# Designs tried in a protein design run: peptides against a protein of PDB entry 2AZE. Part 18

Target 1, 148 residues: chain A of PDB entry 2AZE
Amino acid sequence: AQECQNLEVERQRRLERIKQKQSQLQELILQQIAFKNLVQRNRHAEQQASRPPPPNSVIHLPFIIVNTSKKTVIDCSISNDKFEYLFNFDNTFEIHDDIEVLKRMGMACGLESGSCSAEDLKMARSLVPKALEPYVTEMAQGTVGGVF
Target 2, 101 residues: chain B of PDB entry 2AZE
Amino acid sequence: GRLEGLTQDLRQLQESEQQLDHLMNICTTQLRLLSEDTDSQRLAYVTCQDLRSIADPAEQMVMVIKAPPETQLQAVDSSENFQISLKSKQGPIDVFLCPEE

## One batch from the design tools (peptide; made by RFdiffusion4, then SolubleMPNN)

Design b1_p9_6_s2 (from b1_p9_6, 6 letters changed)
Fold by OpenDDE base, seed 1:
Structure b1_p9_6_s2 (fold): chain B 148 residues (1-148), chain C 101 residues (1-101), chain A 9 residues (1-9)
Amino acid sequence: as target 1 above (148 residues)
Amino acid sequence: as target 2 above (101 residues)
Amino acid sequence: MTRLERLEK
């Protein structure tokens, strides 16, 4: 009886670890899809334009976005060497990393929010190795982890 | 019996985790290859149009921060004060504004 | 094409 109890505790521990790894894998897959989709989009755009965009018209990854109301007053202090910045706002602000920006741009094909159309799913599948395709499908269906 | 059943469950979970680890390795490898590909690095960018799709510059001011690796970011967002502090150890920080058209 | 403005001290 005690041995069974110990094994049940271990079982629960492993299930939790697997759940954590599933979350990590899903995020990695979304990142891969988003990055490849972005690169593909930009490659196509540059081919059509027959030139790259102007240097100061784009921001390369990685980056962070800060946004606030246009009416927000911002005081900025910058060190002479630009190693240190201090921003003071008179109202709330938002911070987003580049991955979140890509997701909101639709670069992850809506896979992150369950808003993946058939065409979106086709695109998503095309941007991952074959071994990951079944998992992408499960993510779109919301059936990840069903085997556990 | 119950003991044998639990033992079998643990073996199955081990196999499942091994498969999961394998998939994670594949995915991590793909991400690394992307980061090492010069052409991919060159093409990994967003535009002002992209930023406007996230936050409308007609209503929101948008700043983009380009900072060296390991830069520290401290943010305070409370009713008493709203503050962002950036501290870099590996070089200068660049901040850009996305203008309204 | 709109260019980003660099923030300076």
Scores: peptide ipSAE 0.257, ipTM 0.915, DockQ to the pose 0.030
Fold by OpenDDE base, seed 4:
Structure b1_p9_6_s2 (fold): chain B 148 residues (1-148), chain C 101 residues (1-101), chain A 9 residues (1-9)
Amino acid sequence: as target 1 above (148 residues)
Amino acid sequence: as target 2 above (101 residues)
Amino acid sequence: MTRLERLEK
């Protein structure tokens, strides 16, 4: 009886760990797709323009975004060496990391929300190694919830 | 019996986890390769147009922060205090404004 | 894009 109880506890622990890893894997897949898609987009754009964009017109990863109402008053203090910044807002703000930005840009092909068109799914699959394609398909279908 | 069933379940879960680990390793490898590829690094950027698509500068002010990896970020977003503090230990921090136009 | 520092200095 005690042995069975111990194994049941272990079973539950493993199930939870697997669930966590599934979430982590999904995020990794989304990052991979988003990054590769971004690079591919920019490569094609530069090829079409036959030149890179102006240096001051782009922001390379990594970065974070802070946005607030245009009416928000912002006070900023910067150290002389630019090692320290302090921003004071008179209203709420939002912070987004670069991955979230890429997702909102559609770089993850809508896979993050399971809202992939057929073309989006095709793109997503093309941006991952073959071994990951089935999982991408499952993500698009929303069927990753089970343990395989 | 019950013991045998649980034992079998654990074995199956172990195999499943190993499969997950394998897939995760593939993903991390791919991401590492991207980060190590100079051309990919050069092409891993967003434009002002991209940023406008995320938050319209007509309605939202958008700041972009480029900071060294180990930069500390503290954010307070409460009714009485709205503050962001950045402290870098590895170099200067760059902050950019997304133009409205 | 414009550096914020140009506006704050």
Scores: peptide ipSAE 0.067, ipTM 0.906, DockQ to the pose 0.029
Fold by OpenDDE base, seed 2:
Structure b1_p9_6_s2 (fold): chain B 148 residues (1-148), chain C 101 residues (1-101), chain A 9 residues (1-9)
Amino acid sequence: as target 1 above (148 residues)
Amino acid sequence: as target 2 above (101 residues)
Amino acid sequence: MTRLERLEK
């Protein structure tokens, strides 16, 4: 019946939306873990050093990273007020946001790739509210995808 | 029947989505709390050593861009054009170079 | 960190 067909279309729509939300949730969890882990690391480091690092030696979030070969020629034009930048490269470059940087630093405990050690997983779980722990476990196992 | 089955499936999916929404709300709340915590924000930084661990300045040039919110970023990376354009409406943009060890 | 040299448009 036409009604059944309509419901099947709606079912597919909802499944797709759920999938998107699952992806968003996973990213949010990774961000939370990465941020908290970073803060924890730095707090410990500063305590051990008994002082904060020099101001010009650190970059606070948020930021983005651009990297390219040292052999790449870069032309940079900057407006007088520094509101506008234009970079021209003669070869490929990479752009990374701060979250990606944190992931590569291991701040997300390898959860982003489902490659957590037992200790990493323990750390990850400790950095989220209890309600999120089951989802973190599923992410670590690569078993996320089921619908509740 | 088929209709009843589909109806039940949709109800179950609705419940599942509500559960996801709840978890997402928890996450966004936690992130907002982190954003509002002064100590956390003070400690939310990376070092040059961190950046070197990702891209070695001995081989790669590493730039860090600090831009105000809502800054427009346009990037083209093709065989014919390699370009990054930044346009801010809320303040100056700062660009830093990560030094070699 | 070192701020990049400014190249005015």
Scores: peptide ipSAE 0.078, ipTM 0.905, DockQ to the pose 0.031; fails the geometry check
Fold by OpenDDE base, seed 3:
Structure b1_p9_6_s2 (fold): chain B 148 residues (1-148), chain C 101 residues (1-101), chain A 9 residues (1-9)
Amino acid sequence: as target 1 above (148 residues)
Amino acid sequence: as target 2 above (101 residues)
Amino acid sequence: MTRLERLEK
């Protein structure tokens, strides 16, 4: 009885660990798709324009964004060496990392929410190695982890 | 029996985890390859138009923060205090605003 | 204090 109980505890621990790894894998897949899609988009755009964009017109990854109402008053203190910043707001703000920005731009093809058109899914599959395609399909269908 | 069933479950879970680990290794390898490709990194950027699609500068103030790795970010968003603190140890931090601001 | 930079259109 005690042996079985120990194994049941271990089973639960492993299930939780697998769940965490599934989440991590899905995020990694989304990052890969988003990055490759972004690069592809920009490459095509630069080819069409026959020039790269002006240096100060673009932000390279990695980055984060902070947004708040334009009515929000912001006080900013910056150290002399620019190693330290302090922002004080009089109202709420939002912080988003670059991956979240790319997702909202559609660079992950709607895979993050399982809202993929046929073309979105086709694009997503084309941006990952063959070994990852089945998992991408499962993500699109919302069937990841169904065997557990 | 119960013991045999649990043992089988653990074996199956081990196989599943190994599959996940393998797929994760593939992903991390792909991401590393992207990071090592200078052309890809050159093309890994967003534009002002992209940022507008996320938060309209007409309604929202948008700051873009470029910080070195391991930069400490502390954020407080409560009824009493709204604050962001950034502290870098590896280099200067750059903050950009959209031109509509 | 150091001024923030603006993105170009």
Scores: peptide ipSAE 0.080, ipTM 0.907, DockQ to the pose 0.031

Design b1_p9_6_s3 (from b1_p9_6, 5 letters changed)
Fold by OpenDDE base, seed 4:
Structure b1_p9_6_s3 (fold): chain B 148 residues (1-148), chain C 101 residues (1-101), chain A 9 residues (1-9)
Amino acid sequence: as target 1 above (148 residues)
Amino acid sequence: as target 2 above (101 residues)
Amino acid sequence: MTLLEQLEK
């Protein structure tokens, strides 16, 4: 009986760990798709333009963004060496990392929300190694979560 | 019996976790390769147009922060205090504004 | 013309 109880505890622990790893894997897949899709888009755009964009017209990863109403008053204090910044707002703000930005740009093909079109899914699959394609399909179908 | 059943469950879960670990390793490897590829890094950028697509400067001010790794970010968003503090240990922080037009 | 402006000065 005690042995069974111990194994039941272990079983539950492993199930939770697997669940966490599933979430982590999904995020990694989304990052991979988003990054590769972004690179591919920009490569194509530069080829069409026959030149890279001006240096001050783009922001390279990694970055974060802060957005707030344009009516928000912002006070900014910067150290002389630019090592320290302090922003004071008179209203609420939002912070987003670059991955979230890419997702909102559609770089993850809507896979993050299960809103992939057939074309989106095709793109997503093309941006991952073959071994990951089944999992991408599961993500698109919302069938991730089972033990395999 | 019960013991045998639980033992079997654990074996199955072990196999499942190993599969997940394998897939995660594949993903991690791919991301590492991207980070190590000079051309990919050169092409890993967004434009102001991209930023406008997710937060229109006509309504929102969009500020971009480029900070060295391990930069400390402290944010307070409450009715009494709206503040962001950045502190870098590895170099200067760059801040950019996406203009409305 | 640049699309992004530095806030810092």
Scores: peptide ipSAE 0.031, ipTM 0.900, DockQ to the pose 0.031
Fold by OpenDDE base, seed 5:
Structure b1_p9_6_s3 (fold): chain B 148 residues (1-148), chain C 101 residues (1-101), chain A 9 residues (1-9)
Amino acid sequence: as target 1 above (148 residues)
Amino acid sequence: as target 2 above (101 residues)
Amino acid sequence: MTLLEQLEK
């Protein structure tokens, strides 16, 4: 009885670890898709334009964005060497990392939210190694971890 | 019996975890390749149009922050205090505004 | 005060 109980505890521990790894893998896949899709988009755009965009017209990863209402008053204090910034807002703000931005741009093909069309799924599959394609399909179907 | 069943389950879970580890290794390798590819890094950018698609500049002010590695970010968003503090140790921080038009 | 850099249109 005690042996079985110990194994059940171990089982639960492993299940939780697997769940965590599944989440991590999904995020890694989304990042890979998003990055490759972004690069592909920009490469195509530059080829069509026959030149890269002006340097100050783009923001390279990594970055974060802060957004707030245009009505929000912002006070900014910057050190002389620009090593320190202090922003004071009179209302709420939002912070988003570059990955979140890419997702909202659709660079992850809607895979992150279950809004993946057949075309999006095809794109997503094309942006990962063959070994990851089945998992991408499972993510799109919401069947990841179905064996558990 | 119950013991045999649990033992078998644990073996199956181990195999599942090994599969996950394998897939994660593949994925991390791909991400590393992207990080090491100069052309990919050059093309890893967003535009003002991209930012406008996420937050309408007609209604929202959008700031872009590029900070060196290990930069400390402290954010307070409460009813009494709305503040962001940035402290870099490895170089200057750049902040950009997304234009409305 | 230092002005923030503007992205090009």
Scores: peptide ipSAE 0.033, ipTM 0.902, DockQ to the pose 0.030
Fold by OpenDDE base, seed 3:
Structure b1_p9_6_s3 (fold): chain B 148 residues (1-148), chain C 101 residues (1-101), chain A 9 residues (1-9)
Amino acid sequence: as target 1 above (148 residues)
Amino acid sequence: as target 2 above (101 residues)
Amino acid sequence: MTLLEQLEK
């Protein structure tokens, strides 16, 4: 029937939207964990050193990373006001955003790659509000993706 | 029947989406709190050691780019062209290198 | 036109 067909179309639309939101939520959770973990790490380190690091020894978020072989020849053109940059490489390069850097640093506790130890999972749970803990557990188990 | 089943499914999906929205709001709120906390932002940094763990400066050139919001980034990475273009409308772009480079 | 080395070891 036409009515059933219409509802099935709507069902599919909602399922797709939910899937998108699930992906967004997972990323947001990873960001939250990574940021809080980073802050916690640095706070502890500064307390142990009894001082903050020198201002020019650290890079504050947000940022992006570009890396390439040291053998790569790079030509850089910069506008006078530094509003425009042009980099020309003679070989391939990689670009990473700050979130990816934090993930590779382990700040997301391996939650993003299924590499969570018991200790990692404990840390991850401790860095989110109680309402998000069940979802963190599902992420660690790789069971996220269904409709609840 | 089929109609009743679909109707029930849609109700369940609505509830599921509402739950997701709620969780997303909680998460977004937490991120906002971090962004508004001066001490947290002061501590939101990486070090040279961190960067070395991602790409060893002995083998790789590591460039850090800090750009204002909405900066346009265009990258071409092909056998014929390797290029990155940055255009900011809201301020200067800063580029940093590790000292051992 | 310079790249800035501000990171410290």
Scores: peptide ipSAE 0.035, ipTM 0.902, DockQ to the pose 0.032
Fold by OpenDDE base, seed 1:
Structure b1_p9_6_s3 (fold): chain B 148 residues (1-148), chain C 101 residues (1-101), chain A 9 residues (1-9)
Amino acid sequence: as target 1 above (148 residues)
Amino acid sequence: as target 2 above (101 residues)
Amino acid sequence: MTLLEQLEK
């Protein structure tokens, strides 16, 4: 009885660890899809334009975004060497990392929310190695972790 | 019996975790390949149009921050204080504004 | 003071 109890505790521990790894894998897959999709989009755009965009018209990864109301007053203090910044706002603001931006742009094909059209899913599958395709399908269907 | 069942469950979970580890390794390898590919890095960018799709400058002011690795970011968002502090140890921080259309 | 850079369209 005690041995069974110990194994049940271990079972629960392993299940939780697997759940965490599933979450990590899903995020990695989303990052891969988003990055490759972005690169593909931009490659196509540059080919059509027959030139790269002007250097000051684009922002390369990595980056973060801060947004606030256009009516918000911002006070900015910058060190002379630009190593330190201090922003004071008179109202609330939002911070977003580049991955979140890519997701909101649709670069992850809606896979992050399970909102994939047939074409979105096709694109997502095309941007991962074959071994990951079944997992992408499960993510789109919301069936990840069904075995546990 | 119950003991045998639990033992079997643990073996199955071990195999499942090994499969996950394998998939994670594949994914990590792909991400590394992207980071090592010069052409991919050159093409890894967003435009003002992209940023407007996330937060329209007609309604929101949008700042883009490019900071060196290991830069410290502290943010306070409360009723009495709204502040962002950035401290870099590996180089200057660049801040850009997204203009309105 | 350092001015923030403007993104170009």
Scores: peptide ipSAE 0.032, ipTM 0.900, DockQ to the pose 0.030

Design b1_p9_6_s4 (from b1_p9_6, 6 letters changed)
Fold by OpenDDE base, seed 2:
Structure b1_p9_6_s4 (fold): chain B 148 residues (1-148), chain C 101 residues (1-101), chain A 9 residues (1-9)
Amino acid sequence: as target 1 above (148 residues)
Amino acid sequence: as target 2 above (101 residues)
Amino acid sequence: MTLLERLEK
């Protein structure tokens, strides 16, 4: 019946929406863990050093990085007010956002790839509210995807 | 029947989505709290050592870009064109280089 | 040529 077909279409639509939200939630969890872990690391480091790092030795979030071979020729044009930049490369480049940088630093405890040691998982769980711990566990196991 | 079954499935999916939305709200709230905490923001930084661990400046040129919110970024990476364009409307864009060592 | 700020160690 047409009515059943309509409901099946709606069912598929909702399933897809849930899947997308699951992806968004996982990213949000990773961001939270990465941020908190970074802050914790830096707090400890500053306590040990009994001082903050030199101002020009650190980059605060948010930021992006661009990297390319040192052999790559780069032409850069900048407006007088620094509102506009144009970079031309003669070869490929990479762009990474700050979250990706944090992940590669291990700030997300390997949760992004489901590669968590017992200690990593313990750390990850400690950095989220209780309600999110089960989801963190599922992420670590690579079992996220079910509808709950 | 089939209709009743589908209707039940949709109700169950709605409940599942509500639970998911709840978890997302928790995460969003936590992130907002972090953004509002000045001490956390002060400590939310990476070092040159961190950047070197991502891409070694001995082999790679590493630039860090800090741009105001709503900055337009256009990137093309193809055999015919390799370009990054940035345009800010809210303030100047800052670009930094990571030292080689 | 363009002026870019170098990060410190």
Scores: peptide ipSAE 0.170, ipTM 0.910, DockQ to the pose 0.031
Fold by OpenDDE base, seed 3:
Structure b1_p9_6_s4 (fold): chain B 148 residues (1-148), chain C 101 residues (1-101), chain A 9 residues (1-9)
Amino acid sequence: as target 1 above (148 residues)
Amino acid sequence: as target 2 above (101 residues)
Amino acid sequence: MTLLERLEK
């Protein structure tokens, strides 16, 4: 019947929406873990050193990274007020956001790529509220994506 | 029947989405708490050592860009042109390098 | 031209 067909369309619509939200949640969880892990690491490091790092020795979030071969020639034009930058490269470059940097640093505990050890998983779970722990476990197992 | 089955599926999907929304709210709340905590923000930084760990400083040049919100970034990476343009309307853009670079 | 800022080690 037409009604069944309409409901099937709606079902597919809802499934797609849920899928999108699942992806968003996973990213949010990774961000939370990465940020908290970074903060925890730095807190511990500063405690051990009994002082904060020198002001010009660190870069605070947020930021982006641009990397290229050291052989790449870069021409940079900067406005006097530093509101505008123009970089010209003679070869390819890469751009990464701070979240990707944190992931590469291991701050997300390998949860993002399925390389989560037992210790990594323990750390990841410890950095999220209890309600999110089951989802973190599912992410580590690669079993997310289904309907609850 | 088929109609009843589909109706039940939709109800279950609604419940699933509600659960998902709840988890997302929890997560976003945690992120907001982190952003609002002065000490956490003070500790939310990377070092030159961190940058060296993600790109070999012997082979790669690493540039860190801190730009105000709403800064326009346009990048072209093709055989014909390699360019990055940054335009801020809310303040100056800062660019950093590690000392060994 | 403004120079790039260099981080401390």
Scores: peptide ipSAE 0.052, ipTM 0.907, DockQ to the pose 0.031; fails the geometry check
Fold by OpenDDE base, seed 4:
Structure b1_p9_6_s4 (fold): chain B 148 residues (1-148), chain C 101 residues (1-101), chain A 9 residues (1-9)
Amino acid sequence: as target 1 above (148 residues)
Amino acid sequence: as target 2 above (101 residues)
Amino acid sequence: MTLLERLEK
């Protein structure tokens, strides 16, 4: 009886760990898709333009985005060496990492929200190694969650 | 019996986790390759147009922060205090604005 | 013409 109880505890522990890893894997997949898709898009764009964009017209990863209302008053204090910044706002703000930005840009093909068209799914699958394609499909279908 | 069933479950879960770990390793490898590829890194950028697409430029101001690794970011967002503090240990921080069109 | 402007002085 005690042995069974111990195993039940272990079973639950493993199930939870697997669930956590599934979430991590999904995020990794989304990152991979988003990054590759971004690179692919930009490569194509530069080829079409026959030149890279001006240096000050683009922001390379990694980065963080801060957005707030245009009506928000922002006071910025910067150290001389630019090692320290202090922003004071008179209203709320939002912070987003680059991955979230890429997702909102559609670079993850809507896979993050399960809103993938057939074309989006095709793109997503094409941006991952073959071994990951089934999992991408499951993500699109919302069937990820069971233990395989 | 109960014991045998649980034992079998654990074995199955172990196998499942191993498969999961394998997939994760594949993913991390791919991401590493991207990070190590100079051309990919050169092409890993967003434009002002991209930024405008995710935040209504008519209503929102968008700042982009480029900070060295391990930069400390402290954010306070309360009714009494709205503040972001950045402190870098490895180099200067760059902040950009998406211009209003 | 640049699309992004540096905030820092």
Scores: peptide ipSAE 0.068, ipTM 0.906, DockQ to the pose 0.031
Fold by OpenDDE base, seed 5:
Structure b1_p9_6_s4 (fold): chain B 148 residues (1-148), chain C 101 residues (1-101), chain A 9 residues (1-9)
Amino acid sequence: as target 1 above (148 residues)
Amino acid sequence: as target 2 above (101 residues)
Amino acid sequence: MTLLERLEK
């Protein structure tokens, strides 16, 4: 009886760990898709333009964005060496990392929200190694909850 | 019996976790390859148009912050205090504004 | 006051 109880505890521990790893894997897959899709898009754009964009017209990863209402008053204090910044807002703001930006741009093909069209799914599958394709399909279907 | 069943379940879960680990290794390898590829890093950028698609510059001001690794970021967003502080130890911080259309 | 850099359109 006690042995069975111990094994049940271990079972629950492993199930939780698997769940966490599933979440981590999904995020990694989304990052891979988003990055590769972004690179592919930009490569194509530069080929069409026959030149890279002006240096000051693009922001390379990594970055974060801060957005707030245009009506928000912002006071900014910067150290002389630009090592320290202090922003004071008179209203709320939002912070987003670059991955979130890429997702909102559609670089993850809507896979993150389950809004993946057939075309999006095809693109997503093409941007991962063959071994990951089944998992991408499961993510699109929302069926990742299985224990494999 | 129950003991046998649980033992079998644990073995199956172990195999499932090993499969996950394998997939994660593949994925992390791909990400590492991307990080090591100079051309990919050169092409890993967003434009003003991209930023406008995230937050309309007609309604929102958008700042982009590029900070060195290990930069400390402190954000307070409460009814009485709205503040962001950045402190870098490895170099200057760059802040950019997305222009309005 | 320090001006922030603006991205090009």
Scores: peptide ipSAE 0.084, ipTM 0.907, DockQ to the pose 0.030

